# Ledger of designs, part 212: peptides against a protein of PDB entry 5A53

Target 1, 230 residues: chain A of PDB entry 5A53
Amino acid sequence: LVENVKQALFIPGQSCNKNLHDIMVDLSALKKPDMKRFNRKNDIHPFEDMSPLEFFSEKNDCSLMVLMTSSKKRKNNMTFIRTFGYKIYDMIELMVADNFKLLSDFKKLTFTVGLKPMFTFQGAAFDTHPVYKQIKSLFLDFFRGESTDLQDVAGLQHVISMTIQGDFQDGEPLPNVLFRVYKLKSYKSDQGGKRLPRIELVEIGPRLDFKIGRIHTPSPDMVTEAHKKP

## One batch from the design tools (peptide; made by RFdiffusion4, then SolubleMPNN)

Design b2_p27_4_s1 (from b2_p27_4, 16 letters changed)
Fold by OpenDDE base, seed 1:
Structure b2_p27_4_s1 (fold): chain B 230 residues (1-230), chain A 27 residues (1-27)
Amino acid sequence: as target 1 above (230 residues)
Amino acid sequence: VSSLSLIEEEAIKEAEKFKEFFEKYLV
């Protein structure tokens, strides 16, 4: 069963600004063709009322949503939402730091739409800490794309890298997650008789440092349902 | 609706293959 690629809906909130719009455009480009964007602002407060998001999930047949909002307390906030059966499964606020870079800040490289990204995760907490495990799960789920035959190295176009910015102890603020996107460049190495292709990573953007905000975790029952193998 | 378990299991297997690939070819 080729599982249908999850569709993403990008929603500008009422407080969506130009920077968030530009970030939304660039991040959503990585999800093409499996992405929809609303052109109109919607007044949605997911941590107060989730019902509008469930409605949009069902109406647009999107199990992934990103709400773009900005306030003094939560500047450049991207709320990532997943639904299961059009019900809210989990949510996480990821606030983009001011040092962000857009695709336009990098050299234009030819990019094929729809190719599956490779992922790299740097930081032990991605495997141990519940918040970072959720982030890892979210981004893997969000950008999984079409199933590609891993044997086709030519199909490996880009890498999404996620790094936890430093170590932390219990009770300390959670470090930012550094989101980076690289294009793979393969070079024929003429050195030493073994024509092993040299692979270089070239950053293509966007560059986003995510500050972790509020989180909604699923109920144990929803976890059980979402993890049921069909 | 794709189960998260299948997605995670496939993603882990894929990540392992990519790791092996990178360890072999990333100089």
Scores: peptide ipSAE 0.060, ipTM 0.699, DockQ to the pose 0.565; fails the geometry check
Fold by OpenDDE base, seed 3:
Structure b2_p27_4_s1 (fold): chain B 230 residues (1-230), chain A 27 residues (1-27)
Amino acid sequence: as target 1 above (230 residues)
Amino acid sequence: VSSLSLIEEEAIKEAEKFKEFFEKYLV
């Protein structure tokens, strides 16, 4: 069974502003063509009532959602939501720091829509710490796209890089996650007989530093159901 | 309905292949 590519729905909350809208547009461009955006603001508070998100998931056939909200306590907040069977599986608040860069802040490069990203994760906690494991799982699930035979690695045009900003100990505030997007540039290198192409990474944006906020984790039963092989 | 386990397993395999690719071609 070719698993259908997960569709994403971007939802501006009532407190969505121009900056969040711009971030939404730029980040959602990486999910094209498997992305929908609402043009209308919706008054949704997912940590108070999840029912509206479940309704939107089912109505739009989207198992991925991003709610864009901003407040004094949670500025530039992107709430990432995953559903399973149109029920909330997990949620995480990722607040974009003020130092963000949009696609317009970078040199415009030709970008082919619909190509699968490559991922890099920097920080041991992505494999060990439950919150960073969830973030890793989320971004892999969110941007993976079609399962294409990796036969054409030559067709991979961009890298999503996620870095944990520094080391931390148990009980310390969780470091930010640095989200970066690079385009791969391949050059023919004439080095010494084996013409291995030289690959350079060029940042293309958006550049987002995510502060981790509230998290909703699935029940053990939901985990079991979501991990059942069809 | 895609199993998250299958998605994660495939994503890990893809990440490994990508790592191998980068180690080979990133100069």
Scores: peptide ipSAE 0.044, ipTM 0.686, DockQ to the pose 0.627; fails the geometry check
Fold by OpenDDE base, seed 2:
Structure b2_p27_4_s1 (fold): chain B 230 residues (1-230), chain A 27 residues (1-27)
Amino acid sequence: as target 1 above (230 residues)
Amino acid sequence: VSSLSLIEEEAIKEAEKFKEFFEKYLV
């Protein structure tokens, strides 16, 4: 079954600023060609009324959405939304810390658009904690691209790394998630008869530290429906 | 409609293969 690539819609909210716009442009570049962006600001408050997002999901045939908003309480907020059957499945607010870096802050490396990224997750909580499990699921779903049968490692040029910033205990604030993007460079090592390729990771951006905000989780019924094998 | 479970399972398998590759070649 060739799974259709999920399309993403990037939506500037009413409070979208230049920094968020730049972040949106750079993050959405990793989702090309399976990405749409609105050029106009939209007054959407997804945790108050989800209906406008469901409408946009259906109208644009996008099961992934990112709403860009900023306030004093939720600065540089990226609300990631997934839909199933054009209904809201889950939502999570990820606020970009001020230490972000754009693609322009890194050496311009030629990358092929549409290549499937590899993922690395650092932190046990990605497999055990419900919030970090949702983040892991979201980013895997968001950036998986086309299912290429050719797991030809040679075709995998990008690594998306997600790291939980430190340990935490129950009742403590959830640590930030460090989002990093690397290009894989393979060098032929000429040293000794076994041509083991040396692999170098070069950061290409964007660099984003995500503070976790509000979360909407799917109903058990929606989970069951979304996990039905076709 | 692609099952989230299939997507997650494939993505996890790919991530594991990549991790194995990474551990093997990024020493």
Scores: peptide ipSAE 0.077, ipTM 0.701, DockQ to the pose 0.635; fails the geometry check
Fold by OpenDDE base, seed 5:
Structure b2_p27_4_s1 (fold): chain B 230 residues (1-230), chain A 27 residues (1-27)
Amino acid sequence: as target 1 above (230 residues)
Amino acid sequence: VSSLSLIEEEAIKEAEKFKEFFEKYLV
């Protein structure tokens, strides 16, 4: 079963600013061709009323959504939403720190649209802590693209790296997640032995440090339904 | 409707293969 690639909808909220718009453009470029963007601002408050997002999910046939909002309390906030059967499955607020870099801040490298990223996750909490497990699941689901047979490593051009910024204890604020994107460069090593291609990683952007905000988790029933094999 | 289970299982398998790839080639 070739699962249809999940479509993403990027939604400017009423408080969307220029920086968030630029971040939205750059992050959504990594999701092409499986991405839609609204050009108009929408007054959506997902933690107060989720109904508008369910409506947009159904109307646009998008199971992934990103709402762009900014306030004094939640500056540069990207709310990531997933739906199942056009109903809200989960939500997470990821606030972009002010040290962000856009694609224009990096050396322009040729990028083939539609190629699958490789993922790297740094930090044990991505496998053990419920919030970081949700983040890992979200980004894998968001950027996975078409299921190609893993045989064509030759088609992998970029790496999405996610790192938990430091250690934390119970009751402490959750560390930021460092989002980085690299292009793989393969060089033929002329070293007279095993011609293992030398691979170099070149950062291509965007560079985003995510502060974790509010979270909505699915009900156990929704988890069961979403994990049913068709 | 893409099952999250298939996506997660395949994503884990892909991540493992990528880890193996990086361990071989990222010095």
Scores: peptide ipSAE 0.048, ipTM 0.682, DockQ to the pose 0.615

Design b2_p27_4_s2 (from b2_p27_4, 17 letters changed)
Fold by OpenDDE base, seed 5:
Structure b2_p27_4_s2 (fold): chain B 230 residues (1-230), chain A 27 residues (1-27)
Amino acid sequence: as target 1 above (230 residues)
Amino acid sequence: VSSLALLEEKAIEEAKAFQEFLDKYLV
């Protein structure tokens, strides 16, 4: 079964600003060729009415969506939406902190479009805490791309790293998720011993620190349907 | 409709394998 690569739709909201637009352009570049962007602002409030997003999912055949909005309470907000059967499965607000860096802030490295990123997750909560499990699932699903043979790890050019910013206890505000993108460089060790390849990670951007906002979780019935083996 | 579960399982396995690779070779 060749699993079709999920398509992403980036939607500027009515309150989308220049910074969010630039972030959208850079983040969506990592999803090429499996990405669409709207050029027009759309007045969508997904936590009030989800029906416009379901309509866009179906109309554009995109099971992944990102809504770009900004307000005083939710500055630089990227709402990530997944659909199943063109119905809302889950949503999460990820607000980009002001310390963001664009691709233009890094040394321009040649990037091959369409290569599958590798992922690294730092923080135990990605495996245990419901919100961070959802974030992990979301980003894996969002950027997975085509299933290449595991043996082509040597051909992997870029790494997406996600780190939980510090430890937290129950009842505390959830730490930010640090989103980083690296290019992997492999060097042959010339020293005559066991040729362990040396790997260097070079940051290529964008650099985004995500503050967690509102979340919509799927109904138990939708979870069951989405996890049914075909 | 591809099962989210199967996609996630493979993606998690790939992520683990890559982490092991990084832990071994990242200086």
Scores: peptide ipSAE 0.272, ipTM 0.812, DockQ to the pose 0.703
Fold by OpenDDE base, seed 1:
Structure b2_p27_4_s2 (fold): chain B 230 residues (1-230), chain A 27 residues (1-27)
Amino acid sequence: as target 1 above (230 residues)
Amino acid sequence: VSSLALLEEKAIEEAKAFQEFLDKYLV
């Protein structure tokens, strides 16, 4: 079964600004070649009416969407949307903090387009807390790409690291998620007479700190349908 | 349409294997 790689559609909202556009370009580069971008702004309010997103999902055959909006309350907001059968499955607002770095802020390293990134998750809440579980699921689903054999891990060039920024208690505001992208460099190291490969991670960007916003969770029926094994 | 469950299970397994790899070789 050639698992069809999920296609992503990046949508500039009406309030999309230059910063969001630049972030969109850099983040979408990690999804190449399985990415489409709209050049035109679209007036979409997903938490008010989801129908336009379902229409775009179907029309563009994209099960992943990212809406780029900015307001005083929700600055640099990336709404990540997943569809199942062209119906909204889940949504999450991730607002990019002002301390973001673009690819241009890092040393340009050559990378192969279309290579599957590996993931690292730092923070116990990614496995226990429903919101962070959704974020983990979303990013794994979004950037998974083609299945690679684990033996080819040595050939993997990119690592996406997601870190929960600090500890939190019940009822406290959810900490930001630190999104980092690294290039893996392998060196032959003679440590102690054993040729152990030394691995270094070099940050390549973009660097994004995500503040968690509004969330839409799927209905139990949609969960059941989306988790049916074909 | 690949089930979200199958995709997630495999992705989690891959992520775990990669973390184990990093833990072994990341200095």
Scores: peptide ipSAE 0.240, ipTM 0.795, DockQ to the pose 0.650
Fold by OpenDDE base, seed 4:
Structure b2_p27_4_s2 (fold): chain B 230 residues (1-230), chain A 27 residues (1-27)
Amino acid sequence: as target 1 above (230 residues)
Amino acid sequence: VSSLALLEEKAIEEAKAFQEFLDKYLV
């Protein structure tokens, strides 16, 4: 089964600003060629009415969407939406902190379009806490790209790293998720006849710290349908 | 339509394999 790569649609909301646009451009570059962007602002409020997003999902054949909005309460907000059968499956607001860095802030390493990223997750809550489990699932689903044989992992050049910023207890605000992108550099080590390649990670951007906002979770029925084995 | 579960399972497996690769070669 050649699993079709999920297509992403990036939507500037009515309140989309230059910074969000730049973030959108850089983040969407990691999803090329499986990405569409709207050039026009759209007045969409997904937590009030989801119907416009379902319409865009179907019309553009995109099961992944990102809505770019900004307000005083939700500055630099990226609402990540997944659909199943063109119906909203889940949504999460991830607000980009002001300390973000664009691709232009890093040394120009040639980015090969269409390379599948590898993933690293740092923080136990990615496996135990429902919100961080959703974030992990979302980013794996969003950027995974084409299925590759595990043997080809050595040929992969890009790493997406996601880190939970610190520990937290029940009832505390959820820590930010640190999004980082690295390029793998392999060096020949001349130590002692066993040329074990030394690998270094070089940050290539963008650098985004995500504050968690509102979440929409699927109904139990939608979970059941989405998890049916074909 | 690929199930979200199968996609996630494979993605997690790939992520695990990559982490093992990094742990082996990352100095």
Scores: peptide ipSAE 0.220, ipTM 0.783, DockQ to the pose 0.648
Fold by OpenDDE base, seed 2:
Structure b2_p27_4_s2 (fold): chain B 230 residues (1-230), chain A 27 residues (1-27)
Amino acid sequence: as target 1 above (230 residues)
Amino acid sequence: VSSLALLEEKAIEEAKAFQEFLDKYLV
């Protein structure tokens, strides 16, 4: 089954600033061609009223949305929203730390549009903790387009690495998620007559450290519907 | 429309295969 690639809509909120705009541009570049961006700011408060997002989801045929907002309490906030049947499935606030790096901060490598990234997840909590499971699911869903066969592994130029920043216990603040993007470079190393392909990871950006904010979890009914095999 | 579950499962498998690849060739 070839899965339809989910379209993403990037929405500048009313409080969107230059840094968030730049982050939005760079992150959305990884989602091309399956991405739309609004050029105008929209006054949306998804944790107060989700209806505008459902409307945008339907109107733009986008099951993925990212709202860019910034406040003193939630600086550089990227609210990631998923919809199912144009209804809100889940939401998560991911606040970008000030130490971010843009694509311009890295050596410009030729980026082929439409190549699917590989993913690496570092931290056991990505498989066990509900919030990190949601983050894992979200990013996989966000950047995985059409389910291409394993043959696309040979075409995989990009690795998205997501790392939980340190250990945590129950009741502690959730550690940040370190988002890194690498390009795979294959070198033919002539080491000792056997051409072993040497693979090097080169960071290409953006570099984002995500602080976890508010979360909206799907209803059990929506989970059941979203997991029905067609 | 493939289920979110199918996307996640395939995604996990590819991530595992890639991690195994990285562990074998980069480390």
Scores: peptide ipSAE 0.018, ipTM 0.472, DockQ to the pose 0.613

Design b2_p27_4_s3 (from b2_p27_4, 13 letters changed)
Fold by OpenDDE base, seed 3:
Structure b2_p27_4_s3 (fold): chain B 230 residues (1-230), chain A 27 residues (1-27)
Amino acid sequence: as target 1 above (230 residues)
Amino acid sequence: VSTLALLEEEAEKEAAAFQEFFDKYLV
């Protein structure tokens, strides 16, 4: 069963600023053509009232949403929302650190829109810790695109890399997640008779360091429904 | 209706394939 590519809706909140707008534009470029952006600010507070987001999910047929807000407490905040049946499944606040880089900060490379990314996740917590598991699931769900046969890996042009910034113990603040995007450069290596292609990773942006904020987790019933194989 | 069950199963298979690819070709 090939799932339809999930559509994303990018929503500028009332407190959306120029930096967040630029980040939104660049991050959403990775989701083309499966992305919509609102051009108007919307006064949405998802942790207070989720109903506006559910309405937007249904109205726009988008199961993925990103709300762009900024405050003193939650600067450059990207709230990632997933819906199931147009109801909120999960939410996570990811605040972009000030050291971000836009696509314009990197060498412009040719990029084919709509190609599926490869993913790399660095840090054991992506498989063991519930918050990082949610982040992993979210970004896979967000950027996976079309299901491709594994035979087509050679046709993939870019890598989304997510790294947990350092080790942590229970009760400590959760380390940032380093979001990086690389283009694959393939070259023929003439070294030693085996013409194995070699690949290099060239960073293309955006570069985002995410600080983890508030989280909404689905109810057990919603988890069960979302994991039902059709 | 988009399900997470298929996503997780396919994502694990894809992750393994990606890792194999990187191990083989990454310089």
Scores: peptide ipSAE 0.303, ipTM 0.848, DockQ to the pose 0.592; fails the geometry check
Fold by OpenDDE base, seed 5:
Structure b2_p27_4_s3 (fold): chain B 230 residues (1-230), chain A 27 residues (1-27)
Amino acid sequence: as target 1 above (230 residues)
Amino acid sequence: VSTLALLEEEAEKEAAAFQEFFDKYLV
């Protein structure tokens, strides 16, 4: 069963500012060609009423959505939404810290649109803590793209890296998630032995530090339905 | 209808392949 690549819809909220717009453009570029963007601001408050998002999911055939909003309490907020059967499955607020870098802040490199990324997740909590498990699942689901032959890993051009910023204990505020994108640069090794190519990672952007905000989790029934094998 | 049914299994296989690649080529 080849699952269809999930489509993403980027939605400027009413409070979307220039910085969020620029972040939206750059992050959504990584999702091309499987991305739509609204050109108009929409007054959506997903934690008050989810119905408009379910409507947009169905109308645009997008199971992934990102709402761009900003307030004093929730500055540079990207609400990531997933739907199952056009119903809200989960939501998470990820607020971009002020130290963000855009693609224009990095050396412009040639990039092939539509190639599958490699992923790296740094931090044990991505496998154990429910919030970070959700983030891992979300970003995998968002950027995995097409199923490719695992033998073609050497043909992949870029890496999405997600790192939990430091250790934390129970009851402490959840550390930020550091989002980084690297291009693989291959060099011929001049050493006369088994010529394993040397690979270097070159950061290409965007660079985003995500502060975790509000979360909506699916019901147990929705979890069961979403994980049913056809 | 997009499902999560295969996401974890595929992600684990891909993660293993990526790790092998990184271990081999990223020093």
Scores: peptide ipSAE 0.402, ipTM 0.882, DockQ to the pose 0.521; fails the geometry check
Fold by OpenDDE base, seed 2:
Structure b2_p27_4_s3 (fold): chain B 230 residues (1-230), chain A 27 residues (1-27)
Amino acid sequence: as target 1 above (230 residues)
Amino acid sequence: VSTLALLEEEAEKEAAAFQEFFDKYLV
């Protein structure tokens, strides 16, 4: 069963600023060609009314959306939204910390558009904690791209790395998620022996530290429907 | 319509393959 690649829609909110726009451009570049961007700001408040997002999901045939907003309370906020059947499945606010780096801050490397990333998740909470499980699921869903044969792993170009910033206990604020993107650089060992190729990771950007904000979780019924195997 | 179930199952397989790849080739 080959799943269709999910399409993403990037939406500038009314409060979208230059920094968010630049972040949007760089992050969305990783989703090409399966990405649309609105050029106009839209006054959307997803935690107050989700209906406009459901409308945009259906109208644009995008099951993934990112709303770019900024306020004093929620600076550089990227609200990630997923829909199922054009209905809101889940939402999460991920606020980009001020220490972000754009693609322009890194050495420009040749990048093939549309190649599937490798993923790495660092932190046990990605498999145990409901919020980090949602983040893991979201980013996998967002950037997975086409189903590839596992034999093609050696042909993959880049790695999306997500790291939970430190340990935390119950009742503590959730640590940031460190988003990093690396290009794989393969070195042929010219030495005529059966030496395995060596791979180096080169950071290519963007570099984003996500502070977790508000979350909307699906109903149990929606979970059941979304997990039905066709 | 891509289901999250298939995503998760494939993601686990891919994660294992990625880990094997990294363990084998990452310097």
Scores: peptide ipSAE 0.339, ipTM 0.861, DockQ to the pose 0.567; fails the geometry check
Fold by OpenDDE base, seed 4:
Structure b2_p27_4_s3 (fold): chain B 230 residues (1-230), chain A 27 residues (1-27)
Amino acid sequence: as target 1 above (230 residues)
Amino acid sequence: VSTLALLEEEAEKEAAAFQEFFDKYLV
């Protein structure tokens, strides 16, 4: 069963500003062609009422959504939402720090739209801590694209890197997640015939540092249903 | 309907392939 690529819907909230719009454009470019964007602002408060998002999920056939909002308490907030059967599965607020870089801040490299990324996750908490496990699952789900034969890995052109910013103990604020995108650059080794090509990573953007906000987790029943193999 | 179970299983296989690729070619 070839799973259909999950479609993403980017929604500007009522408080969406120019910076969030620019971030939305650049981040959504990584999800092309499997992405829709609303041009109009929508007054949605997902932690108060989730029903508008469920409606948009069904109407647009999108199981992934990103709501762009900004307030004094939650500046540059990207609420990532996943649905299962057009019902809310999980949500997480990821606030973009002011040090963000857009695609225009990097050297323009030719990029093929629609190619599957490679992923790297740095930090043990991505495998052990519930919040970082959710973030890992979310970004894999969001950017995985088509199921490819593992033989085609050599044809992949870019890497999405996610890093937990430092160590933390129980009861401490959760460190930011550093989102980075790199292009693979292959070099022929100058030493005669037999040396494997060397690959370098060149940052292409966007560069986003995510502060973790509010989280909604699925019910145990929804977890069971979402993990049923067909 | 895409299942999270299939996603996780495929993501683990892909992660192993990516790591092998990086170990082989990334200096």
Scores: peptide ipSAE 0.359, ipTM 0.865, DockQ to the pose 0.567; fails the geometry check

